# Peptides against a protein of PDB entry 9GMZ, part 242

Target 1, 343 residues: chain A of PDB entry 9GMZ
Amino acid sequence: TGFPLELLTRPATERLAYFENYTVAHPRLKEVYEILMRTIAEPAGASFIFVYGASGVGKTTLRLRVEQKLTELALPKLESDRARVPVVGIEAIAPESRYFNWKEYYTRALITLEEPLIDHKFDYGVRGISRDNFGKINVESKVVAPALRRALENALIHRHPDVFFVDEAQHFGKVASGYKLQDQLDCLKSLANMTGILHCLLGTYELLTFRNLSGQLSRRSVDIHFRRYCADSPEDVQAFKSVLLTFQQHLPLAETPNLVDHWEYFYERTLGCIGTLKDWLKRVLSDALDREATTITLKDLQKRALSVAQCQKMFKEIQEGERQLSETEADVQNLRSALGLGA

## One batch from the design tools (peptide; made by RFdiffusion4, then SolubleMPNN)

Design b2_p24_3_s1 (from b2_p24_3, 13 letters changed)
Fold by OpenDDE base, seed 4:
Structure b2_p24_3_s1 (fold): chain B 343 residues (1-343), chain A 24 residues (1-24)
Amino acid sequence: as target 1 above (343 residues)
Amino acid sequence: MVKSLEEEYAEFQEALAQLQAQEA
């Protein structure tokens, strides 16, 4: 299996786009996908799903695959219910200020939920929300955050998605005071409760801090840890090498580069994060295509690698997150032991 | 048609099998 050989005769833009759209379904992605899909299908009274893991582990890829699958599964129902949106996904933006911009969040959520292709017009019940000539949602500057929230609540109820995704959700936690973080959690909880829509927050290990501050969300949340591959696990090393082999076969170059022989270097500079790996290979492929190169060399890889300093910083953040999870697991085991339930 | 995750995973399994055969 490999890229379509016809791509070698296609423009560099098409060759790059092929690789950009290519996804390796590696074991950790598949596992988390299956858990997430099952949880979305059967929330069992959960209002939130937290998906946390290292930056560049592949959370955005996970979201996109789940969105695709939910859309495919909903297609038969969408023919009869033209108002329904099967899934909605947004990315949370890092606040420029110490305060999360709820107005922007609600606006982006509304814009994403109310795709121009939805023929069924919905009245938001809020003045200053309209569709342009292209069907895009326009929100006037005069519309205040509470009004946008009501519009979003009404839209979510009317469109009834199976899940509402928020990517980079750690940005909710970037608030200067614990009180404001609690208010944000209460706001999200209220939105989920008022709409009856399951929310999935995807983010870094900083989401653990956010989750732990919400003692009330913990009772109605499912946690999913999207783990990186670890070099101390032979199975994880084999999986990582297999990902390299798969990407190697799907780089639309005249000569297949040998990525697998450099697996340790790839691991050193990605920390076992497949998204980081893909982004690295994408940059290197782009450079190679710009030079009309027949292959990728180690020197080409080195030019676009993350620096050792960047990797060390990322690794510290990962270790802290993994430590917090390990401590939590130990606490659960200790509690179970103390209760006489066993491990 | 965008490949399903299941189809993509099958491709991964083929790569894994190929790798195992090369390391044997």
Scores: peptide ipSAE 0.537, ipTM 0.937, DockQ to the pose 0.748
Fold by OpenDDE base, seed 2:
Structure b2_p24_3_s1 (fold): chain B 343 residues (1-343), chain A 24 residues (1-24)
Amino acid sequence: as target 1 above (343 residues)
Amino acid sequence: MVKSLEEEYAEFQEALAQLQAQEA
């Protein structure tokens, strides 16, 4: 079934909001979702989950779907335990300096843990952390990072989320030295261990550099590769075309555009990344709605496409990430073969 | 109501089936 036809009589803002909120559950998203949900339910002593994949592959969509499901599953327990938060999700911010801003990280995490819906006042045991008249956490500038860490540890223990999500987690790796990168890992590891809360780090393939630095994390981490669709796979091409077909049915326009016939062009400009595709279509839809257009044309698509130069840069970053993973898999196979363990 | 991922995946499967029928 397509979009609700009544949307055609609604304001452009409502029509755009419909598409913005619409999600295509494509095979890779479903696969990663199922693995992630199982791992969260049964971490088996894991302290970390690493979800890595191309920029625009749909990691944020994955996070939001998992957050929604965890919230739904927690509802019966939340009625009895008003202190509990089912899930916490934050975005790691790129450091302005050679140092990751842990103070900002802890502050954002605390603010996210203390959503206005939580009537249960928690004493963080830290002076300069207060709630405003709206129940939001205010952190005074004088509060130092170690105090904020203790506050976050206490809050995570008290709220006991099933998982702590950190989106854009590659930003932890954007430090000036390998030593500092190890310190960041040790800091996160300590936070996970002290709180007993499973951490899920979502990021680009740059997260692999972060993951590979700690041989100890490998024993307590689960890796999830969120793959793009590849044009050399007939199954992936069919899935990608089916995503286009689904999106074209959910564009709230009077005439359904034929996106599928342009699948190669869509693939060229998205590299098989569905998030990139959705963002592109959102921009094009916005333009169409502003013009009161009945449909979307190839010309409209071309106007909002990523440049070839942007795609080439993105593709190089993807290829490097995919290469690193392939080398790791080959190394494991070679090690097994050398150990006399059959393939 | 936000559709479940399972419901959304069913919609994807319908689209896949439609595509396969068109390419057959």
Scores: peptide ipSAE 0.542, ipTM 0.939, DockQ to the pose 0.740
Fold by OpenDDE base, seed 1:
Structure b2_p24_3_s1 (fold): chain B 343 residues (1-343), chain A 24 residues (1-24)
Amino acid sequence: as target 1 above (343 residues)
Amino acid sequence: MVKSLEEEYAEFQEALAQLQAQEA
């Protein structure tokens, strides 16, 4: 199993695009996918799903795979219900200002819900929202955030997706001086309650701050931890090496590089995060294709590796997130002990 | 056609089996 050998005669752009679109379904991705799919199918009164893990662990890949599967499962029903959208996914943008831009968020969500593949015209009931000749939503600059929110609420109710995904959701934590993170969470909670739509927030360990802010949200949320691979686990090391072997077989080069022999170096510079690994290999492949190289060398890998300082920073952020989760587990045990339920 | 997650996981299992055979 490997890349189609015909790619070796194709342009560098096509060879790179093949690898960019290639995904390794590794054990942690499969596990989190199965939990997420089950939770979407049977939310049991939950209004929120939190998916948190290290930067570059593969959360965007998870989202895209779930979106694909939900779309496939909905296809037979979409023929009869042309108003329905099975799933909607957006990425929260880091604000240019110090503050989260709700106007931009609502605009992007509306644009995504109303992509031109939807033949059913919806009246948003808001002046200054229109469709162009290509079916794209145009929002006039005069439309204010509260009006865009009402338009989004109406659109979500009408389209009734099984889930609304927000990737990079830690950006909701970027609040103005004097505003509370709680106010952002209350806005999201209100949107979920008003629409009846399940929201899935994907992000870094900074999402744990959101989880801990409201005891009321904790009762209506499901938590999913997307873990990295750990070098202290033999099973995790074996999985990580197998990911390297799979990527090695799918690099469209004349000579297959031996990535597995360098697994410790790959681990050192990715911290067990498969998304970080894939992005590194994409950069190295692009360089190799530009040089018309037959293979990838250790020097090529080193040229595009994250610096030791970058890895140290990322590792501190991971350790802090993993520590907070471990403390939560200890707190549960302490609570059980204090309640007399035993260990 | 985009491969299913199940099909991609089968490719991972093949790589795992190959690795185990090399380390044995």
Scores: peptide ipSAE 0.533, ipTM 0.937, DockQ to the pose 0.827
Fold by OpenDDE base, seed 3:
Structure b2_p24_3_s1 (fold): chain B 343 residues (1-343), chain A 24 residues (1-24)
Amino acid sequence: as target 1 above (343 residues)
Amino acid sequence: MVKSLEEEYAEFQEALAQLQAQEA
């Protein structure tokens, strides 16, 4: 098992693209994928799914794999229902101000729902929303946020996706006050309720603060923790080493680098986050290909590693998130014990 | 065709088995 050997005779751009498109299906990714797919299929009255975990744990890879599978499963129905979109995914943008830009959010969501390849065109009933000659949605600057919301609600109802993904959803929490954060939560809740579309918010552990502000959202939400690999777990260490071995075999270089022997250094600079690992290896591979190098050395790895200061900052954010979750688990156990339910 | 997650996971299991055989 490994990369196609023919890649060694191909341009550096093609070799890099191979590795960029390569995914390791590691145990945590598979577990979270299975839970997410099951929850989307059977939401049991949930309106929200929260997927939270460390930055660089692989949430974007998870989203892309779920989007791929939902699209595959919908293909037979899409032949008969040309109006349907199986899945919609957007990234929440960090606000330039202490205010979330809802107008931009609604515009991006509408653009994503109305891809040019959809034959069945929808009339939004809103002046200043049009399609160009390529079928791309254009929103005039005069269109106000309430009109864009109505257009999005109608589009979501008409296109009826199985799930609406919002990546980097912690950006909803980056507002000037807790009151405005509650208003944003109520806005999202209203959108989900009015459309009947399940929303999946993916984000960092900052998403926990957002989730905990609304006791009403908690009653209609499923939580999925996308965990990193932990060095204190022998099973997690073996999984992490196996990810390194898999990437080692899929680096399109003439000489296979020994990444596994450096697993502790990789762990130190990724904190067990596979997305961070992949991004590091992509940078190192790009440099190696630019130099026409036959392999990757420890020196090449060190040149593109995150700094110790960056890792320390990321680790503090992880520890705070993991602490909040462990306290919540303890509270559940205490509640069960107090109710006379065995542990 | 992009490999399925299941196919990619099989490749991971092969790597795990290889690693275990090297450490034994």
Scores: peptide ipSAE 0.542, ipTM 0.938, DockQ to the pose 0.765

Design b2_p24_3_s3 (from b2_p24_3, 14 letters changed)
Fold by OpenDDE base, seed 2:
Structure b2_p24_3_s3 (fold): chain B 343 residues (1-343), chain A 24 residues (1-24)
Amino acid sequence: as target 1 above (343 residues)
Amino acid sequence: MQDSLEEEYEKLLKAKEELEKREA
């Protein structure tokens, strides 16, 4: 099993696009995907799902695969209900100021929710929101955040997505004070409650700080930890090697590179994060295609590897996140012990 | 169009088995 051999006769752009679009279904991705899909199908009164993990672990890939699957599953219903959108996904943007830009957030959410292909004109009930001749939403600069929120609430109710995804959700936490963080959480909670739409926040371990500020969210949230592969686990090492083997089979090159033999180097420079690995291989493949190379060498890999300093920084961020989760587990054990429940 | 995530996972399992055979 590998890439279509016909790709070897195709332009470099097509060969690169093949690899860019190729997803390795690694064990952690599958596990988190299954948990997320089940939770979306049966939220059991949850208003939020938190998906947290290292940068480059593959959260965006997870989101895209879930969006694809939800769309596929909704197709029969979409034929009958033309107003419905199966899923909506946005990326939270880091604020330029000490305050999260809710106006921008609501605007982006509305634009994403109301793609031009939605023939049904929805009246947002807000002046200054219009559709152009192409069906694209235009939001006038005079429209204030509270009005945009109402428009989004109405749109979410009308379109009734199975889930609202917010990628890079740690950006909600990048505000000057803990009180403001709580207000932001309350704002999101209110949006979820008012619309009845399940919200899934995907982010780095910084999202945990945001989550922990709201004791009330814990009762209405599902947590999903998207773990990296750990070199101290033989099972994780084998999974990581299997990913490398799969990627080497799906690099559209005349000669299959032996990535598996270099697994330790790949692990060193990715920290077990498959997204980081894919991005690295994509850069290397692009270089190889530009040179019309028949294969990828270790030297080619080294040219595009993250620096040791970058890896050290990323690793510190991962360790801090993993530590916070471990402390939470210890707190649970302490609570159980205090309750007289055996460990 | 890429295969489903489930189908891709089966490919990964085959790759795992191949790897295990090479390491044995």
Scores: peptide ipSAE 0.442, ipTM 0.919, DockQ to the pose 0.721
Fold by OpenDDE base, seed 4:
Structure b2_p24_3_s3 (fold): chain B 343 residues (1-343), chain A 24 residues (1-24)
Amino acid sequence: as target 1 above (343 residues)
Amino acid sequence: MQDSLEEEYEKLLKAKEELEKREA
């Protein structure tokens, strides 16, 4: 099934919005989604879930789909418990300084947790936190990070989400000179322990460095690797082609472009990352709609492709991450062999 | 609202089957 044909008569903004909101349920996304949903339902004493993978693999899409599903599943219970929030998700911001801004993190978390639709006003016990007439939280500049943390802890306990998502969580690893990354981990661990709320950190392979620094977190964490599609795997190539076919059917253009015939070029410029692919197609679609074009050409694709230099940089980062994971897998095998469990 | 991820995956499988038919 392709896009609704009625979109062809709709404004360019609506056509673009359709594609932006469209998610291809590719095999790796489904796999990671199922693992993540199962882990959230049955954390088995875990306090953390780490979801790591290449930039542009689709981690944000995964988060949004899980948030949607958790919200849908919670709806029947939310009628009886109006204080409950089923899920909270934020994006960690790259610090302008080499130091992660906890004050901003806590503020963003509070703002996200306290959506206007929650009728039950919670008193955070912190002066300088208010709600406007629209129910939006306002945090005064005078409110200090420790007070915001307490407010967040209380809010998380009261709202009791099934999971707290932090996207772009590799930014926690950005610590100023003189600060220890361990202190950031301990802070997050403390927040999870004090609230009893499961935390899911989504990020790039830089998140592995963060995970590996805390042996204590490792004991209470579940790891999920969101892999890209690999060109050396016939199955992955076929999956990637099927994604291209699906996208070409969902581009709201009068003439369906043949993306599949260019699969190698798409792979070269996305490294098998579906998020990167979607963003590329979105840019190209936007250009096509602006020109009132009936289709997308290879020339249109080339105009908005990532440069070879960008792809080379991204590929090096991916290779380093995949290498680190491969070493970990080898270590597990070595440990099993040493224990006499066999390979 | 887009279909569930499960329903969308079934659509992808159909696309895969279509692709296999074209390559055969």
Scores: peptide ipSAE 0.444, ipTM 0.919, DockQ to the pose 0.790
Fold by OpenDDE base, seed 1:
Structure b2_p24_3_s3 (fold): chain B 343 residues (1-343), chain A 24 residues (1-24)
Amino acid sequence: as target 1 above (343 residues)
Amino acid sequence: MQDSLEEEYEKLLKAKEELEKREA
């Protein structure tokens, strides 16, 4: 089933919004979703989940779908426990300075945790944190990072989410020294331990460097690799073509474009990353709607494609991440062999 | 309301079947 045909009579803004909100449930997304949902339900003493993969693979889409599902599952319990928040998700911001801004992180986390119209006013025990007339949290500039941390710890304990999501978590690693990176990791570990809340960090392959810094975190972490589709796998190619066909059917245009016939070009310019593909198609759809076009052409696609140079850079970053993971797997095998455990 | 991930996966499977029929 394609898009609702009634959309063809609707404004361009509504047609674009339909496509922006449409999610293709591709095999890798489903697999990672199932693993993540199971791990959240049964963390088995884990304090952290690491979800890593290429930029544009679809990690944000994964997070949003899990947040939606956890909210739906919690609805019956929320009627009895009005203080509970089922899930909280934030995006880590790239620091403008050499130092991660913990004050901003804690502020955003507090705001996000309390944004639901939770009837139950919680006293944070910190001066300079207030709610406005709309229930939105206001944090005064004078409030220091340690006070915001205590407020967040208390809020997390009181609201008791099943998981705390941090998207773009590789930004924790953008510190000038390895010691500072360790300090960031220890800070997150302390927050998870003090609150008893499971943390899920989603990020690029740069998150692997962060993961490997603490042997203690490795014992209390679950790793989930969100893989891209690979052109050397016939199964992955068929999955990628199926995604193209699904997007083709859900572009709200008068004439269905033939995206599948151009699958190699789409693969070349997305590297098998479905998020990159969707973002590309959004840009092209927006242009087509602005021109009141009946369909999308190859020229329209080419106009909004990533450059070859951009793709080459992205591919090198992906290859480095995939190599690090393969080396880790080989290291495990070598360790087993060295221990006299059969391969 | 956006369809569940499971419902969306069924749409993908139908697309896969259609693709296989076209390539056959």
Scores: peptide ipSAE 0.432, ipTM 0.913, DockQ to the pose 0.792
Fold by OpenDDE base, seed 3:
Formats: structure tokens, C-alpha cells, sequence
Structure b2_p24_3_s3 (fold): chain B 343 residues (1-343), chain A 24 residues (1-24)
């Protein structure tokens, strides 16, 4: 089943919004979703989940789908427990300086945690934190990072989310010194331990560098690799073509474009990353709607494609990440073999 | 609202079957 045909009579803004909100349930997304949901339900003493993969693979889509599901599952309990928040998700910000801005991180986390219209006023026990008439948290500039941390710890304990998501978590690693990076890891570990809240860090392969710095985090972490589709796998190629067919059916245009016949070109310019594909199609759809076009052509696709240079850069970053993981897997197997554990 | 991820996956499987029929 394709898009609702009624959309063809609707404004361009509504047609674009439909596509923006549409998620293709591709095999890798489903797999990672199932693993993540299971891990959140049964963390088995883990304090952290690391979800890593290429930029544009669909990590944000994964997070949003998990957040929706956790919210749906919590609805019956939220009626009785008005203090509970089922899930909290933030995006880590790239540091403007050589230092990660913990004050901003804690502030954003607090704001996000309290955005649900929770009738119950919570006293954070910190001077300079207040709620406005709309229930939004206001943090005075004088409030220091340690006080914000305590406020966040108390809020997380009180609201007891099933998971705390941090998207773009590789930004924690963008600090001037390895010592400061260790301190940051220790801060995150302490926050998870003090609150008893499971943390899920989503990021690029740069997140592996952050993960590998703390052997102690590794003992209490679950790793989830969100892989791209690979052209050397017939199964992955077929999955990628199926995604193209599904998007083709869900572009709200009068004439269904033939995307599948151009699958190689789509693969060349997305590297098998479905998020990159969706963003590309969104740009092209927007252009088509602005022109009141009936369909999308190859020329329309070419106008909004990533450049070859951009793809080459992205591919290099992916290859480095995939290499690091392969080496790690080999090291684990070698260690297991050396220990007399069967391969 | 969009269908559940599970329901959307079933649609993807149907799309896969359609592709297999076209390529055969």
C-alpha cells in the first residue's frame, strides 16, 4: 500500500510532512530496534548501551521509534504514576571550545526530562531552578554545573525513565586531552550508577574511541552495531532495492517515480545509509513540489545528490570504523581461542 | 499515524516479493 491518495489534493507542506514522517522499516532498522528494545527491557546489570554506525545510517530514526514504543508501553502506568517519564532523549552538542559544556548538557537534559506536562511540581533542591507558568524549567545563569548535575540526578531518580538516550554521543570525545575524556566517561558512569538509569549513547564510529577508553564501562555496556547495507552482499542489495521501492510508493506524487531502476546510483551516493537516502529524497521531493511536478526524474535526483567528494570522505570514515570493529572482533576471537574457549 | 514498525516491515517484505517477481 502506498501513500494516501488524498494527499495529492493537499498542500505541498502536508505532502512533504507525510514523507518526512514516513519511516521505512528496513531489515537493519528492525534488527537493531529489536535488540535495543530487548536490552532496555532486560539490561542484565548493564548501565550503558552503545549504538554505533555510519553517519546517516538511521540512528535518530531508531531512537525516535524506540521512544514512541516505550511511551506507548508506559501509557497505562503513566495514568497512575504521574511522576514517571517513560523515556528521555537528548542530542549531545559539539563543543565550541576544547571543553565539553557540561552545564549546557545538564540543563538540556533537565529541560527535556521536564517537558512532559507533569502536573507534579518537583523541587530540584537547587536554588536558581524554577518552572514557568507553562511548566518549562528555567535555569538561572548563576547555577553551576555541579548543582545542575545534582538536580539531574534527583530528577532522573524521581521520573525513573526506562532509558536515557544521548544522540550524537561522539561529541563527548571531542575534547582537548585524553585525561579530560576519561573524566567525562567517569562523570557519565557516575550519573548512571547514582540514578540507576540505563544510558543509551548513539553515535558514529567515533564513539568507539570513547567506548574503548574505559575498560570499566565496557564491562557494564552492551554494544549494538547499526550496519549499513553492503553492495557485496546480495541480501543487502535486495534489502536496499526494497527500501527504494517502498520510498517510491510513499512519495506523494501523481506519477510514481522509478527509483529501483537507479539503485546503483542511489547506492553510490548514499553508501547504503538509509537516513542519507531519505534526506536526499526529501530534498528532491521538496523541489518537485515547489515546481508542481507530477514525478521525480533522474535529473532531479542529480541536482540534490551528494558530491563524489562528499561520498569519498564519508566512505573513508565508514571504512575506518568498520575496520576497527573487524579488528576488535578478531582480537576477541583470538583471545577466546587463546583461553581455550571454542571460536 | 504511521503503522507500527512490525506492520511496516510486513509491507517491506511484500515489496521484496514484488521485486523478486519482476526480476524473475
Amino acid sequence: as target 1 above (343 residues)
Amino acid sequence: MQDSLEEEYEKLLKAKEELEKREA
Scores: peptide ipSAE 0.435, ipTM 0.916, DockQ to the pose 0.773

